# Peptides against a protein of PDB entry 7SFY: the designs that were tried, part 23

Target 1, 41 residues: chain A of PDB entry 7SFY
Amino acid sequence: ELFNLESRVEIEKSLTQMEDVLKALQMKLWEAESKLSFATC

## One batch from the design tools (peptide; aimed at target 1 L15 L22)

Design b2_p29_2 (made by RFdiffusion4)
Pose (drawn by RFdiffusion4):
Structure b2_p29_2 (pose): chain A 41 residues (1-41), chain B 38 residues (1-38), chain P 29 residues (1-29)
Amino acid sequence: as target 1 above (41 residues)
Amino acid sequence: FNLESRVEIEKSLTQMEDVLKALQMKLWEAESKLSFAT
Amino acid sequence: VTELKTRITTLRTEIETTETRLTTVKTKL
């Protein structure tokens, strides 16, 4: 039970971490989309 | 992470892809740790 | 456990969508 809880804790911790990393990644990707979109009309 | 130039967009897009690549493995690692904890 | 599996599936979908968008941006480049 303890091991299970340690797992679930470290799991969902990195899940939020991955959420944070990707959504900043999605924001910069949007900037690049707008850049190449406007540039190539 | 620069978009001033085409060259920089290219370097920046590859960095994003390398980041996603790291995220896919972290997702799989999470998949397994969870499967092993049920 | 179900919530964690749902979050993992959501992240997978977000990653796949982000890869599709990167492919589109590289095609324009």

Design b2_p29_2_s3 (made by RFdiffusion4, then SolubleMPNN; from b2_p29_2, 22 letters changed; failed a check: too like the target's own chain)
Amino acid sequence: MEELRKKLQQLEDELKALQMKLWKAKSLL

Design b2_p29_2_s4 (made by RFdiffusion4, then SolubleMPNN; from b2_p29_2, 21 letters changed; failed a check: too like the target's own chain)
Amino acid sequence: MEELRERLKQLEDELKALQMKLWKAKSLL

Design b2_p29_3 (made by RFdiffusion4)
Pose (drawn by RFdiffusion4):
Structure b2_p29_3 (pose): chain A 41 residues (1-41), chain B 38 residues (1-38), chain P 29 residues (1-29)
Amino acid sequence: as target 1 above (41 residues)
Amino acid sequence: FNLESRVEIEKSLTQMEDVLKALQMKLWEAESKLSFAT
Amino acid sequence: ELTTKVEELKTKSEELETKLEELKTKLEE
């Protein structure tokens, strides 16, 4: 039970971490989309 | 992470792809840790 | 080529985000 809880804790911790990393990535990607979109009309 | 030039967009886009590549392995690692904890 | 690469990265990012949401739901259950 203890091991299970330690797992679930470290799991969902990095799940939020992955969430934070991807959504900043999605924001910069949107900037690049707008850049190449406007540039190539 | 620069978009001033086409050269920089290219370098920046590859960095994003390398980041997603890391995220995919982290996702799989999480899939397994969880499967092993049920 | 750069525009195609941006579109592909957007698809991969959306798919990865869906999978991350599904795994989080499974962990919550």

Design b2_p29_4 (made by RFdiffusion4)
Pose (drawn by RFdiffusion4):
Structure b2_p29_4 (pose): chain A 41 residues (1-41), chain B 38 residues (1-38), chain P 29 residues (1-29)
Amino acid sequence: as target 1 above (41 residues)
Amino acid sequence: FNLESRVEIEKSLTQMEDVLKALQMKLWEAESKLSFAT
Amino acid sequence: SELLTKVEELKTKAEELETKLEELKTKLE
């Protein structure tokens, strides 16, 4: 039970971490999309 | 992470792909840790 | 044209990865 809880804790911790990393990545991807979109009309 | 030039967009886009590549492994690692904890 | 195609591919991959992360989080809950 203890091991299970340690797992679930370290799991969902990095799940939020992966959430934070990707959504910043999605924001810069949007900037590039707007850049190449306007540039190539 | 620059977008001033086409060369920079290219370098920046590859960095984003490398980041997603790291995220895919982390997702799989999470899939397994969870499967092993049930 | 190549850079714009790459941006669209990366956008699709990022959206698919976000869906999978949401599904895994739901399973964990």

Design b2_p29_5_s2 (made by RFdiffusion4, then SolubleMPNN; failed a check: too like the target's own chain; its pose is not in this set)
Amino acid sequence: DLVELLKRVTQLQDVLEALLQKIWELKSK

Design b2_p29_5_s3 (made by RFdiffusion4, then SolubleMPNN; failed a check: too like the target's own chain; its pose is not in this set)
Amino acid sequence: SLVELLKRVTQLKDVLEALQKKIEELKSK

Design b2_p29_5_s4 (made by RFdiffusion4, then SolubleMPNN; failed a check: too like the target's own chain; its pose is not in this set)
Amino acid sequence: SLVELLKRATQLQDVLKALQKKIEELKSK

Design b2_p29_6 (made by RFdiffusion4)
Pose (drawn by RFdiffusion4):
Structure b2_p29_6 (pose): chain A 41 residues (1-41), chain B 38 residues (1-38), chain P 29 residues (1-29)
Amino acid sequence: as target 1 above (41 residues)
Amino acid sequence: FNLESRVEIEKSLTQMEDVLKALQMKLWEAESKLSFAT
Amino acid sequence: EERIAALREEIEETEERLAEVREKLAELE
């Protein structure tokens, strides 16, 4: 039970971490999309 | 992470892909730790 | 499991968007 809880804690911790990493990545990807979109009309 | 130039967009896009590549492994690692904890 | 599935979908969508941006970059070249 203890091991299970330690797992679930470290799991959902990095799940939020992955959330944070990706959504900043999605924001810069959007900037690039707008850049190449406007540039190539 | 620059977009001033085409060369920089290219370097920046690859970095994003390398980041996603890391994220995929982290997702799988999480899939396994969870499967092992049920 | 739901959070993991959501992250997988977001990753797949991000990859598709990167592919579209690389096509536009090739056009620009």

Design b2_p29_6_s2 (made by RFdiffusion4, then SolubleMPNN; from b2_p29_6, 18 letters changed; failed a check: too like the target's own chain)
Amino acid sequence: RERIEQLKEVLKALQDKLWEARSKLSALQ

Design b2_p29_6_s3 (made by RFdiffusion4, then SolubleMPNN; from b2_p29_6, 20 letters changed; failed a check: too like the target's own chain)
Amino acid sequence: RERLQKLEEQLKALQMKLWEAKSKLSALN

Design b2_p29_6_s4 (made by RFdiffusion4, then SolubleMPNN; from b2_p29_6, 21 letters changed; failed a check: too like the target's own chain)
Amino acid sequence: RKRLEELKEVLKALQDKLWEAKSKLEALK

Design b2_p29_7 (made by RFdiffusion4)
Pose (drawn by RFdiffusion4):
Structure b2_p29_7 (pose): chain A 41 residues (1-41), chain B 38 residues (1-38), chain P 29 residues (1-29)
Amino acid sequence: as target 1 above (41 residues)
Amino acid sequence: FNLESRVEIEKSLTQMEDVLKALQMKLWEAESKLSFAT
Amino acid sequence: LNERIATLREEITSTEERIATVKEKLAEL
C-alpha cells in the first residue's frame, strides 16, 4: 500500500510536469505557426 | 528558441521535437509505473 | 491517472501533427 502510494504520487507529479512542459511548447509552436503562416500567406 | 530567421525556426522546431520525444518516454514510464502499482 | 495519461498522449500526438505542418510551411518558404 505504501509503495503504491509512493508510485501514484511520483506518477501524477511528473504528469503535471509533462503538462507544464507541453503547454509552453504548444505556445511557442503557435508562434511559429503564425510566423510561417503570415510569411507564406 | 528564436523565430527571427528561417534558420532559427528550423533549429527551434527540432528542439520542440526533441522535447516531445522526451515527453513520450516519460509518458511510457508513467504508464508502466502505474500498471505495476495496481 | 489513466485518463490524464491518455490526454497527454492525445496532446503530444496533436503537437507532433502541428510541428509537421509547420515544417511543411518552412519547406515552402

Design b2_p29_7_s1 (made by RFdiffusion4, then SolubleMPNN; from b2_p29_7, 19 letters changed; failed a check: too like the target's own chain)
Amino acid sequence: LEERLQQLKEDLKALQEKLWEAKSKLNAL

Design b2_p29_8 (made by RFdiffusion4)
Pose (drawn by RFdiffusion4):
Structure b2_p29_8 (pose): chain A 41 residues (1-41), chain B 38 residues (1-38), chain P 29 residues (1-29)
Amino acid sequence: as target 1 above (41 residues)
Amino acid sequence: FNLESRVEIEKSLTQMEDVLKALQMKLWEAESKLSFAT
Amino acid sequence: ALETRIATLRTEIETSETRLATLKTQLAE
């Protein structure tokens, strides 16, 4: 039960971490989309 | 992470891909840790 | 709940890859 809880804790911790990493990645990606979109009309 | 130039967009897009590549492994690692904890 | 979060992240990653592929095609133009 202890091991299970340690797992679930470290799991969902990095799940939020992955959330934070990807959404900043999605924001810069949107900037690039707008850049190449406007540039190539 | 620049977008001033086409060369920089290219370097920046590859960095994003490398980041996603790291995220895919982290997602799989989480899939397994969880499967092993049920 | 953890499995749902993991499935959501997978979908977000796949969407982000599709967007990157579109940007690389536009860059090649």

Design b2_p29_8_s2 (made by RFdiffusion4, then SolubleMPNN; from b2_p29_8, 23 letters changed; failed a check: too like the target's own chain)
Amino acid sequence: SLEEKLKQLEDDLKALQMKLWKAKSLLSA

Design b2_p29_8_s4 (made by RFdiffusion4, then SolubleMPNN; from b2_p29_8, 22 letters changed; failed a check: too like the target's own chain)
Amino acid sequence: ELEEKLKQLEEDLKALQMKLWEAKSKLAA

## One batch from the design tools (peptide; aimed at target 1 L36, target 1 (a further copy) R8 E12)

Design b2_p30_1 (made by RFdiffusion4; failed a check: the pose's geometry)
Pose (drawn by RFdiffusion4):
Structure b2_p30_1 (pose): chain A 41 residues (1-41), chain B 38 residues (1-38), chain P 30 residues (1-30)
Amino acid sequence: as target 1 above (41 residues)
Amino acid sequence: FNLESRVEIEKSLTQMEDVLKALQMKLWEAESKLSFAT
Amino acid sequence: SLEERIEHLREEIEETEERLHEVRELLEEY
């Protein structure tokens, strides 16, 4: 039960971490999309 | 992470792909830790 | 709940990859 809880804690911790990493990645990807979109019309 | 030039967009896009590649492994690692904890 | 969050992140990754492929195509055109 303890091991299970330690797992679930470290799991959902990095799940939020991955959320944060990706959504900043999605924001810069959007900037590049707008850049190449406007540039190539 | 620059977009001033085409060369920089290229370098920047590859960095994003490398980041996603790391994220995929982290997702799988989470899939397994969870499967092992049920 | 944790499995749903994992599947949601999977979908977000896949969509991000598709968007990167579209941006690559635009980069070739440019």

Design b2_p30_2 (made by RFdiffusion4)
Pose (drawn by RFdiffusion4):
Structure b2_p30_2 (pose): chain A 41 residues (1-41), chain B 38 residues (1-38), chain P 30 residues (1-30)
Amino acid sequence: as target 1 above (41 residues)
Amino acid sequence: FNLESRVEIEKSLTQMEDVLKALQMKLWEAESKLSFAT
Amino acid sequence: ELKTKVEELKTKSEELKTKVEELKTKLEES
């Protein structure tokens, strides 16, 4: 039970971490989209 | 992470791909740790 | 080529986000 809880804790911790990394990645990807979109009309 | 030039967009897009590549492995690692904890 | 690369990278990022959200729901339900 203890091991299970340690797992679930470290799991969902990095799940939020992955959320944070991606969504900043999605924001810069949007900037690039707008850049190449406007540039190539 | 620059977008001033086409060269920089290219370098920046590859960096984002490398980041997603890391993320995919982290997702799989999480899939396994969880499967092993049920 | 760069525009196509951006579109492909967007599709991959949206798909990965969905998988992270599904795995989080699965962890909460377990």

Design b2_p30_3 (made by RFdiffusion4)
Pose (drawn by RFdiffusion4):
Structure b2_p30_3 (pose): chain A 41 residues (1-41), chain B 38 residues (1-38), chain P 30 residues (1-30)
Amino acid sequence: as target 1 above (41 residues)
Amino acid sequence: FNLESRVEIEKSLTQMEDVLKALQMKLWEAESKLSFAT
Amino acid sequence: SKSEELLTKVKELKTKSEELLTKVKELKTK
């Protein structure tokens, strides 16, 4: 039970971490999309 | 992470792909840790 | 052109990033 809880804790911790990393990444991707979109009309 | 030039967009887009590549492995690792904890 | 190719790449990376976020959210719901 203890091991299970330690797992679930470290799991969902990095899940939020992966959320934070991807959404910043999606924001810069959007900037690039707008850049190449406007540039190539 | 620069978009001033086409060269920089290219370097920046590859960095984003390298980041997604790391995220995929982290996701799989999470898939396994969880499967092993049920 | 190179710019068109980079735009296609940006759209592909956007799709992949949306699909990966969906999988992260589904796994978090478990």

Design b2_p30_3_s1 (made by RFdiffusion4, then SolubleMPNN; from b2_p30_3, 17 letters changed; failed a check: too like the target's own chain)
Amino acid sequence: SSLVELLKRVTQLQDVLNALLKKIQELKSK

Design b2_p30_3_s2 (made by RFdiffusion4, then SolubleMPNN; from b2_p30_3, 17 letters changed)
Fold by OpenDDE base, seed 5:
Structure b2_p30_3_s2 (fold): chain B 41 residues (1-41), chain C 41 residues (1-41), chain A 30 residues (1-30)
Amino acid sequence: as target 1 above (41 residues)
Amino acid sequence: as target 1 above (41 residues)
Amino acid sequence: SSLVELLKRVTQLQDELNALLKKIQELKSK
């Protein structure tokens, strides 16, 4: 639970991974929105 | 690739999972920060 | 959820991630 170097590195790696996933999700949502008609939103 | 019901449900589940992970990380960071002395940061 | 709601959730998660990254950076600098 101590915020030592190991803990920081682990958390940073997790956050980076999540950012990558979030970016991918944003792209997928954007693509879906772009292709979808307004009436189906 | 189509944003049908299946795709939407899948994305929602992924987002929920990431939200849960973020909350867990936030708590871990807060706990670490709270317990750590300035000198040990 | 609507597509708009999903987009809003993604945006919120990005904001939270940025906040966490800032928090980590603050701890690094101490």
Scores: peptide ipSAE 0.321, ipTM 0.670, DockQ to the pose 0.301
OpenDDE base, seeds 1, 2, 3, 4: peptide ipSAE 0.313, 0.325, 0.325, 0.323; ipTM 0.677, 0.671, 0.671, 0.672; seeds 2, 3, 4 fail the geometry check

Design b2_p30_3_s3 (made by RFdiffusion4, then SolubleMPNN; from b2_p30_3, 17 letters changed)
Fold by OpenDDE base, seed 4:
Structure b2_p30_3_s3 (fold): chain B 41 residues (1-41), chain C 41 residues (1-41), chain A 30 residues (1-30)
Amino acid sequence: as target 1 above (41 residues)
Amino acid sequence: as target 1 above (41 residues)
Amino acid sequence: SSLVELLKRVKQLQDELKALLEKIRELKSL
């Protein structure tokens, strides 16, 4: 690996945070898509 | 039907959230790439 | 439908976010 220990720890923390956000956004998208059947547009 | 309006508001909020996350991710990616280039020099 | 257009845009942003995450993971693996 090219990153030192400090950079690796920082990246891993960032990845975890971003993955959590992605999961939350996927759930929000699914909820919105599920409600599309009720849309009158 | 209130469902259409509610769903649209939820989707628009999700869009704004995703756009904000993408901006943050672009910055993090740039920082990671910068660190990688520095580490390889 | 404006709602369909919004969903398409949300999906696009989700895909872009996934692509960014993958690039960061690739960098981490080096």
Scores: peptide ipSAE 0.106, ipTM 0.526, DockQ to the pose 0.509
OpenDDE base, seeds 1, 2, 3, 5: peptide ipSAE 0.068, 0.109, 0.109, 0.107; ipTM 0.463, 0.526, 0.528, 0.527; seeds 1, 2, 3, 5 fail the geometry check

Design b2_p30_3_s4 (made by RFdiffusion4, then SolubleMPNN; from b2_p30_3, 17 letters changed)
Fold by OpenDDE base, seed 1:
Structure b2_p30_3_s4 (fold): chain B 41 residues (1-41), chain C 41 residues (1-41), chain A 30 residues (1-30)
Amino acid sequence: as target 1 above (41 residues)
Amino acid sequence: as target 1 above (41 residues)
Amino acid sequence: SSLVELLKRVTQLQDDLDALLKKIQELKSK
């Protein structure tokens, strides 16, 4: 199996998508924590 | 917007999926690196 | 190399995922 340009591009696209998802999740969790802390105080 | 059970389960499910993808990608990249010649790096 | 950068990104994502999982557990404890 050759790690050609097409395969690399595909992997990079997948990684970029996952990075975007992670950033979104991080923000959502931060917001949730902030709201939870406020609500429980 | 609240971090309720449904939201938590959804996030955990997404993370599990991402972990599976990441593990697969890691293996693929390791295999590619192992097979890749110095000249093609 | 481009391959090394991809490996680095994968590793970073795995670390970030672990951190997120921990964060979820912390929220569950509150």
Scores: peptide ipSAE 0.387, ipTM 0.695, DockQ to the pose 0.313
OpenDDE base, seeds 2, 3, 4, 5: peptide ipSAE 0.383, 0.381, 0.385, 0.376; ipTM 0.694, 0.692, 0.689, 0.687

Design b2_p30_4_s1 (made by RFdiffusion4, then SolubleMPNN; failed a check: too like the target's own chain; its pose is not in this set)
Amino acid sequence: SKELLELLKRTKQLIDELKALQKKIEELKS

Design b2_p30_4_s2 (made by RFdiffusion4, then SolubleMPNN; its pose is not in this set)
Fold by OpenDDE base, seed 2:
Structure b2_p30_4_s2 (fold): chain B 41 residues (1-41), chain C 41 residues (1-41), chain A 30 residues (1-30)
Amino acid sequence: as target 1 above (41 residues)
Amino acid sequence: as target 1 above (41 residues)
Amino acid sequence: DEELLELLKRTKQLIDELKALMEKIRELKS
């Protein structure tokens, strides 16, 4: 596979998907930390 | 922007590594959420 | 729960590593 325009587009698409997942995971982590802060133990 | 062979190879390697990190992150987050559902001290 | 706190800490580290990788890619294509 040559690193041409199509390859660049595919990479950018993958990056975007990973960024979306990262944002979701960061939010979930925050929620988990928040819940833990209210835990009795 | 630069899209030569060197950058392509490095980007592809990085994408693979990012995927691995995401998988690990998802697993760790799931484990954390799971633990919160149990009585923990 | 100490174990849970440690897990969250490790998860935070993974997030930071992922962010660093994303930044690296951004720099490479520029």
Scores: peptide ipSAE 0.152, ipTM 0.587, DockQ to the pose 0.086
OpenDDE base, seeds 1, 3, 4, 5: peptide ipSAE 0.145, 0.147, 0.151, 0.151; ipTM 0.579, 0.582, 0.572, 0.575; seeds 1, 4 fail the geometry check

Design b2_p30_4_s3 (made by RFdiffusion4, then SolubleMPNN; its pose is not in this set)
Fold by OpenDDE base, seed 1:
Structure b2_p30_4_s3 (fold): chain B 41 residues (1-41), chain C 41 residues (1-41), chain A 30 residues (1-30)
Amino acid sequence: as target 1 above (41 residues)
Amino acid sequence: as target 1 above (41 residues)
Amino acid sequence: SSSDLELLKRTKQLIDELKALLKKIEELKS
C-alpha cells in the first residue's frame, strides 16, 4: 500500500482542516470581490 | 479597502497555517508518488 | 490501493484549490 493506516488518518485530518479553512477563505474572497465590484477607486 | 485589519489578520493566520499543512501534504504526496513509480500493482 | 489513490487525488485537488486562492488573494492585495 502507498500509505499505512496512520499516514492516511493524518492526511485525512489535515484535509478536513484544510477544507474548513478553504471554505472560509472562499467566503472572504467572495466578499472582497463583491465589495470591489462597487468600488470606484 | 478590500479587507479590514481584522479580516486581514484572520486570513493571514489561516494562510500561514495552511502553508504548513500544504507543505506536509505535498511531501506525503511526493513520497506516495515515488513509491507508486516502483509499484506493479 | 484504490482508496489510497483516491486520497491522493483529493489531496492534489485541495492543493491546487489552495494555490489558486493564494494567488487570488495576492492579486487582491496588489
Scores: peptide ipSAE 0.110, ipTM 0.534, DockQ to the pose 0.409
OpenDDE base, seeds 2, 3, 4, 5: peptide ipSAE 0.108, 0.106, 0.106, 0.105; ipTM 0.531, 0.528, 0.526, 0.527; seeds 3, 4 fail the geometry check

Design b2_p30_4_s4 (made by RFdiffusion4, then SolubleMPNN; its pose is not in this set)
Fold by OpenDDE base, seed 3:
Structure b2_p30_4_s4 (fold): chain B 41 residues (1-41), chain C 41 residues (1-41), chain A 30 residues (1-30)
Amino acid sequence: as target 1 above (41 residues)
Amino acid sequence: as target 1 above (41 residues)
Amino acid sequence: SEEDLELLKRTKQLIDELNELLKKIEELKS
């Protein structure tokens, strides 16, 4: 196997953390793009 | 201005967090790829 | 195992998404 149980659990924790932060960044990006579009239209 | 002070600080914190997680994941991927074979796992 | 391969695939996808977001943010700053 590529990963034992312990390593898979550790990677999954990191992936969950990354997904949470990524969602926050996507929201901030959307807000910025929306503001730019609104201001230039 | 696209981001006020509060938004900029929040985004920067998120980016730092993502950078740390990304670094950890890249290291784990490198380790896994070094052990990866074309055989079924 | 298939589970391990899926974990690697998911990780790669998130990395690609992060890189794309970073690129878009930098473009907005310019």
Scores: peptide ipSAE 0.114, ipTM 0.532, DockQ to the pose 0.389
OpenDDE base, seeds 1, 2, 4, 5: peptide ipSAE 0.114, 0.106, 0.113, 0.115; ipTM 0.533, 0.554, 0.530, 0.533; seeds 1, 5 fail the geometry check

Design b2_p30_6 (made by RFdiffusion4)
Pose (drawn by RFdiffusion4):
Structure b2_p30_6 (pose): chain A 41 residues (1-41), chain B 38 residues (1-38), chain P 30 residues (1-30)
Amino acid sequence: as target 1 above (41 residues)
Amino acid sequence: FNLESRVEIEKSLTQMEDVLKALQMKLWEAESKLSFAT
Amino acid sequence: EEKEERLEEIKEEVDKLTPEEKQELKDWVE
């Protein structure tokens, strides 16, 4: 039970970490999309 | 992470791909740690 | 609001590009 809880804790911790990393990534990707979109009309 | 130039967009897009590549492995690692904890 | 402002900035940056630079971008995207 203890091991299970340690797992679930470290799991959902990095899940939020991955959430934070990807959404900043999605924001910069949107900037690039707008850039190439406007540039190539 | 620049977008001033085409060359920088290219370098920047590859960096984002490398980041997603790291995220996919982290997702799989999480898939397994969870499967092993049920 | 921030995304709109940034979108305007990006449009200004694109408008400042020369035809040669825009063409190089079109070629690279293709």

Design b2_p30_6_s1 (made by RFdiffusion4, then SolubleMPNN; from b2_p30_6, 11 letters changed)
Fold by OpenDDE base, seed 5:
Structure b2_p30_6_s1 (fold): chain B 41 residues (1-41), chain C 41 residues (1-41), chain A 30 residues (1-30)
Amino acid sequence: as target 1 above (41 residues)
Amino acid sequence: as target 1 above (41 residues)
Amino acid sequence: SEKEKLLEEIKEEVKSLSKEELEELREWVE
């Protein structure tokens, strides 16, 4: 398995992007669950 | 930024954490959809 | 409905970020 400086930098960028997506998903999920609990359309 | 054991371990831990969160989000999404099926909206 | 729309948005974003992709990245750091 290849892991060098170049690969590390690329992976770190990908991880940062994934973290942003996950945070967005968490926020959206919370919003959806909150609204669902109030039986809103 | 240096390629060393500490950096690799840090990245791997982050990946594991993100994987766990992703799995949790997928399960919660399923639950939310299940609840929605009982809603009138 | 708004709830259905929001859930669909989440569903699509989750599809864009798969467990498989994370595992592939893990293989690059091992």
Scores: peptide ipSAE 0.084, ipTM 0.483, DockQ to the pose 0.039
OpenDDE base, seeds 1, 2, 3, 4: peptide ipSAE 0.073, 0.082, 0.064, 0.082; ipTM 0.469, 0.482, 0.461, 0.479; seeds 1, 2 fail the geometry check

Design b2_p30_6_s2 (made by RFdiffusion4, then SolubleMPNN; from b2_p30_6, 12 letters changed)
Fold by OpenDDE base, seed 5:
Structure b2_p30_6_s2 (fold): chain B 41 residues (1-41), chain C 41 residues (1-41), chain A 30 residues (1-30)
Amino acid sequence: as target 1 above (41 residues)
Amino acid sequence: as target 1 above (41 residues)
Amino acid sequence: SEKEKLEEEIKKEVESLSEEELKELKEWVE
């Protein structure tokens, strides 16, 4: 695959998108674990 | 950072790391949710 | 249930990354 300026920009966008998903998952995981500790859904 | 081979390698490493974390978080979330009592949901 | 709601929310978040995008990302890191 050709790594040029366009490719770099696309990768950076993907990284940002993945970071957002990771943050969301981390928050949801915390919430799920918190609810579990209190025996509630 | 300059757009060169070093930058590409760094970005690729970050992508791999983020993907691994994403998968791990997904699995952990599933495990946490699966432990929630049906009586509370 | 709250569990189902949470799972659906996570599903939507993950689906924001298309299967094709994930495939391309994997290829890039290989």
Scores: peptide ipSAE 0.051, ipTM 0.430, DockQ to the pose 0.043
OpenDDE base, seeds 1, 2, 3, 4: peptide ipSAE 0.038, 0.050, 0.029, 0.046; ipTM 0.412, 0.431, 0.409, 0.427

Design b2_p30_6_s3 (made by RFdiffusion4, then SolubleMPNN; from b2_p30_6, 13 letters changed)
Fold by OpenDDE base, seed 5:
Structure b2_p30_6_s3 (fold): chain B 41 residues (1-41), chain C 41 residues (1-41), chain A 30 residues (1-30)
Amino acid sequence: as target 1 above (41 residues)
Amino acid sequence: as target 1 above (41 residues)
Amino acid sequence: DEKKKLEEEIKEEVNSLSEEELKELKEWVA
Protein backbone atom coordinates (compact mmCIF):
# COMPACT_ATOMS: atom_id res chain seq x y z
CA GLU B 1 0.00 0.00 0.00
CA LEU B 2 1.06 3.54 -0.70
CA PHE B 3 0.08 6.65 1.14
CA ASN B 4 -2.27 8.48 -1.15
CA LEU B 5 -5.23 10.81 -1.15
CA GLU B 6 -7.58 8.09 0.02
CA SER B 7 -5.42 7.30 3.01
CA ARG B 8 -5.17 10.93 3.98
CA VAL B 9 -8.91 11.42 3.68
CA GLU B 10 -9.53 8.37 5.83
CA ILE B 11 -7.26 9.66 8.57
CA GLU B 12 -8.80 13.11 8.45
CA LYS B 13 -12.29 11.67 8.70
CA SER B 14 -11.30 9.64 11.72
CA LEU B 15 -9.79 12.71 13.32
CA THR B 16 -12.96 14.68 12.74
CA GLN B 17 -15.10 11.95 14.25
CA MET B 18 -12.93 11.76 17.31
CA GLU B 19 -12.93 15.52 17.73
CA ASP B 20 -16.71 15.53 17.65
CA VAL B 21 -16.88 12.87 20.32
CA LEU B 22 -14.32 14.68 22.42
CA LYS B 23 -16.41 17.82 22.35
CA ALA B 24 -19.48 15.86 23.33
CA LEU B 25 -17.65 14.22 26.20
CA GLN B 26 -16.39 17.57 27.39
CA MET B 27 -19.92 18.89 27.48
CA LYS B 28 -21.13 15.87 29.41
CA LEU B 29 -18.27 16.26 31.83
CA TRP B 30 -19.32 19.83 32.43
CA GLU B 31 -22.89 18.72 33.05
CA ALA B 32 -21.76 16.00 35.41
CA GLU B 33 -19.61 18.38 37.39
CA SER B 34 -22.43 20.88 37.53
CA LYS B 35 -24.76 18.28 38.97
CA LEU B 36 -22.22 17.19 41.53
CA SER B 37 -21.88 20.73 42.77
CA PHE B 38 -25.62 21.25 42.93
CA ALA B 39 -27.09 21.73 46.36
CA THR B 40 -30.69 21.87 47.45
CA CYS B 41 -32.15 23.84 50.33
CA GLU C 1 -29.46 9.64 34.35
CA LEU C 2 -28.05 10.79 37.64
CA PHE C 3 -24.51 12.01 37.25
CA ASN C 4 -22.15 11.14 40.04
CA LEU C 5 -18.46 10.80 40.73
CA GLU C 6 -18.29 7.42 39.05
CA SER C 7 -19.76 8.80 35.85
CA ARG C 8 -17.34 11.70 35.87
CA VAL C 9 -14.38 9.40 36.27
CA GLU C 10 -15.60 7.26 33.41
CA ILE C 11 -15.96 10.25 31.11
CA GLU C 12 -12.56 11.62 32.05
CA LYS C 13 -10.98 8.27 31.34
CA SER C 14 -12.55 8.16 27.90
CA LEU C 15 -11.49 11.72 27.19
CA THR C 16 -7.90 10.98 28.07
CA GLN C 17 -7.79 7.90 25.88
CA MET C 18 -9.29 9.67 22.91
CA GLU C 19 -7.05 12.70 23.31
CA ASP C 20 -4.02 10.45 23.25
CA VAL C 21 -5.18 8.76 20.07
CA LEU C 22 -6.08 12.08 18.51
CA LYS C 23 -2.61 13.46 19.13
CA ALA C 24 -1.02 10.32 17.77
CA LEU C 25 -3.10 10.45 14.61
CA GLN C 26 -2.30 14.11 14.10
CA MET C 27 1.39 13.41 14.42
CA LYS C 28 1.22 10.46 12.06
CA LEU C 29 -0.66 12.51 9.52
CA TRP C 30 2.00 15.19 9.72
CA GLU C 31 4.76 12.66 9.26
CA ALA C 32 3.02 10.99 6.36
CA GLU C 33 2.43 14.25 4.57
CA SER C 34 6.00 15.32 5.19
CA LYS C 35 7.35 12.13 3.72
CA LEU C 36 5.00 12.34 0.79
CA SER C 37 6.47 15.68 -0.17
CA PHE C 38 10.01 14.44 0.18
CA ALA C 39 11.98 14.05 -3.01
CA THR C 40 15.15 12.10 -3.63
CA CYS C 41 17.83 12.80 -6.16
CA ASP A 1 9.92 0.64 3.84
CA GLU A 2 9.59 3.35 6.46
CA LYS A 3 6.64 4.68 4.55
CA LYS A 4 4.95 1.31 4.65
CA LYS A 5 5.63 1.04 8.36
CA LEU A 6 4.12 4.44 8.97
CA GLU A 7 1.03 3.54 6.99
CA GLU A 8 0.58 0.39 9.01
CA GLU A 9 0.96 2.28 12.27
CA ILE A 10 -1.65 4.80 11.18
CA LYS A 11 -4.01 2.02 10.22
CA GLU A 12 -3.55 0.37 13.58
CA GLU A 13 -4.26 3.56 15.48
CA VAL A 14 -7.34 4.32 13.41
CA ASN A 15 -8.60 0.85 14.11
CA SER A 16 -8.17 1.41 17.83
CA LEU A 17 -11.48 3.23 17.77
CA SER A 18 -13.76 1.82 15.13
CA GLU A 19 -16.53 3.87 13.66
CA GLU A 20 -18.97 1.68 15.51
CA GLU A 21 -17.32 2.35 18.82
CA LEU A 22 -17.26 6.04 18.07
CA LYS A 23 -20.91 5.91 17.13
CA GLU A 24 -21.87 4.17 20.34
CA LEU A 25 -19.84 6.56 22.39
CA LYS A 26 -21.39 9.55 20.68
CA GLU A 27 -24.86 8.18 21.27
CA TRP A 28 -24.10 7.66 24.92
CA VAL A 29 -22.80 11.20 25.26
CA ALA A 30 -25.60 12.73 23.24
Scores: peptide ipSAE 0.073, ipTM 0.458, DockQ to the pose 0.036
OpenDDE base, seeds 1, 2, 3, 4: peptide ipSAE 0.072, 0.077, 0.068, 0.072; ipTM 0.451, 0.467, 0.443, 0.465; seeds 2, 4 fail the geometry check

Design b2_p30_6_s4 (made by RFdiffusion4, then SolubleMPNN; from b2_p30_6, 14 letters changed)
Fold by OpenDDE base, seed 5:
Structure b2_p30_6_s4 (fold): chain B 41 residues (1-41), chain C 41 residues (1-41), chain A 30 residues (1-30)
Amino acid sequence: as target 1 above (41 residues)
Amino acid sequence: as target 1 above (41 residues)
Amino acid sequence: DEKKKLEEKIKEEVESLSEEELKELKEWVA
């Protein structure tokens, strides 16, 4: 029972971390696309 | 920094990979919780 | 036995995403 709880918590922590990284990547993508739209080259 | 198409593609690939892992983790969590409800130990 | 197998699989999945690797990735994207 203790193992199950610990495992669940660990997975949930990993999920949260992954979501944070996903959001960061999305923001970077947005920034890149935004700058690309203003490219004057 | 020069943001270009190549950089965008790279970020999008990373996003996709992260999403796949996220889904896998969610499924594992669900499976664990489901089996826990049927635990006969 | 099935419980142990599941526990091991979960552990392996989580370990594949080390906190350190995630941190590095986040820093790179930041």
Scores: peptide ipSAE 0.103, ipTM 0.505, DockQ to the pose 0.039
OpenDDE base, seeds 1, 2, 3, 4: peptide ipSAE 0.087, 0.098, 0.077, 0.093; ipTM 0.495, 0.493, 0.457, 0.503; seed 2 fails the geometry check

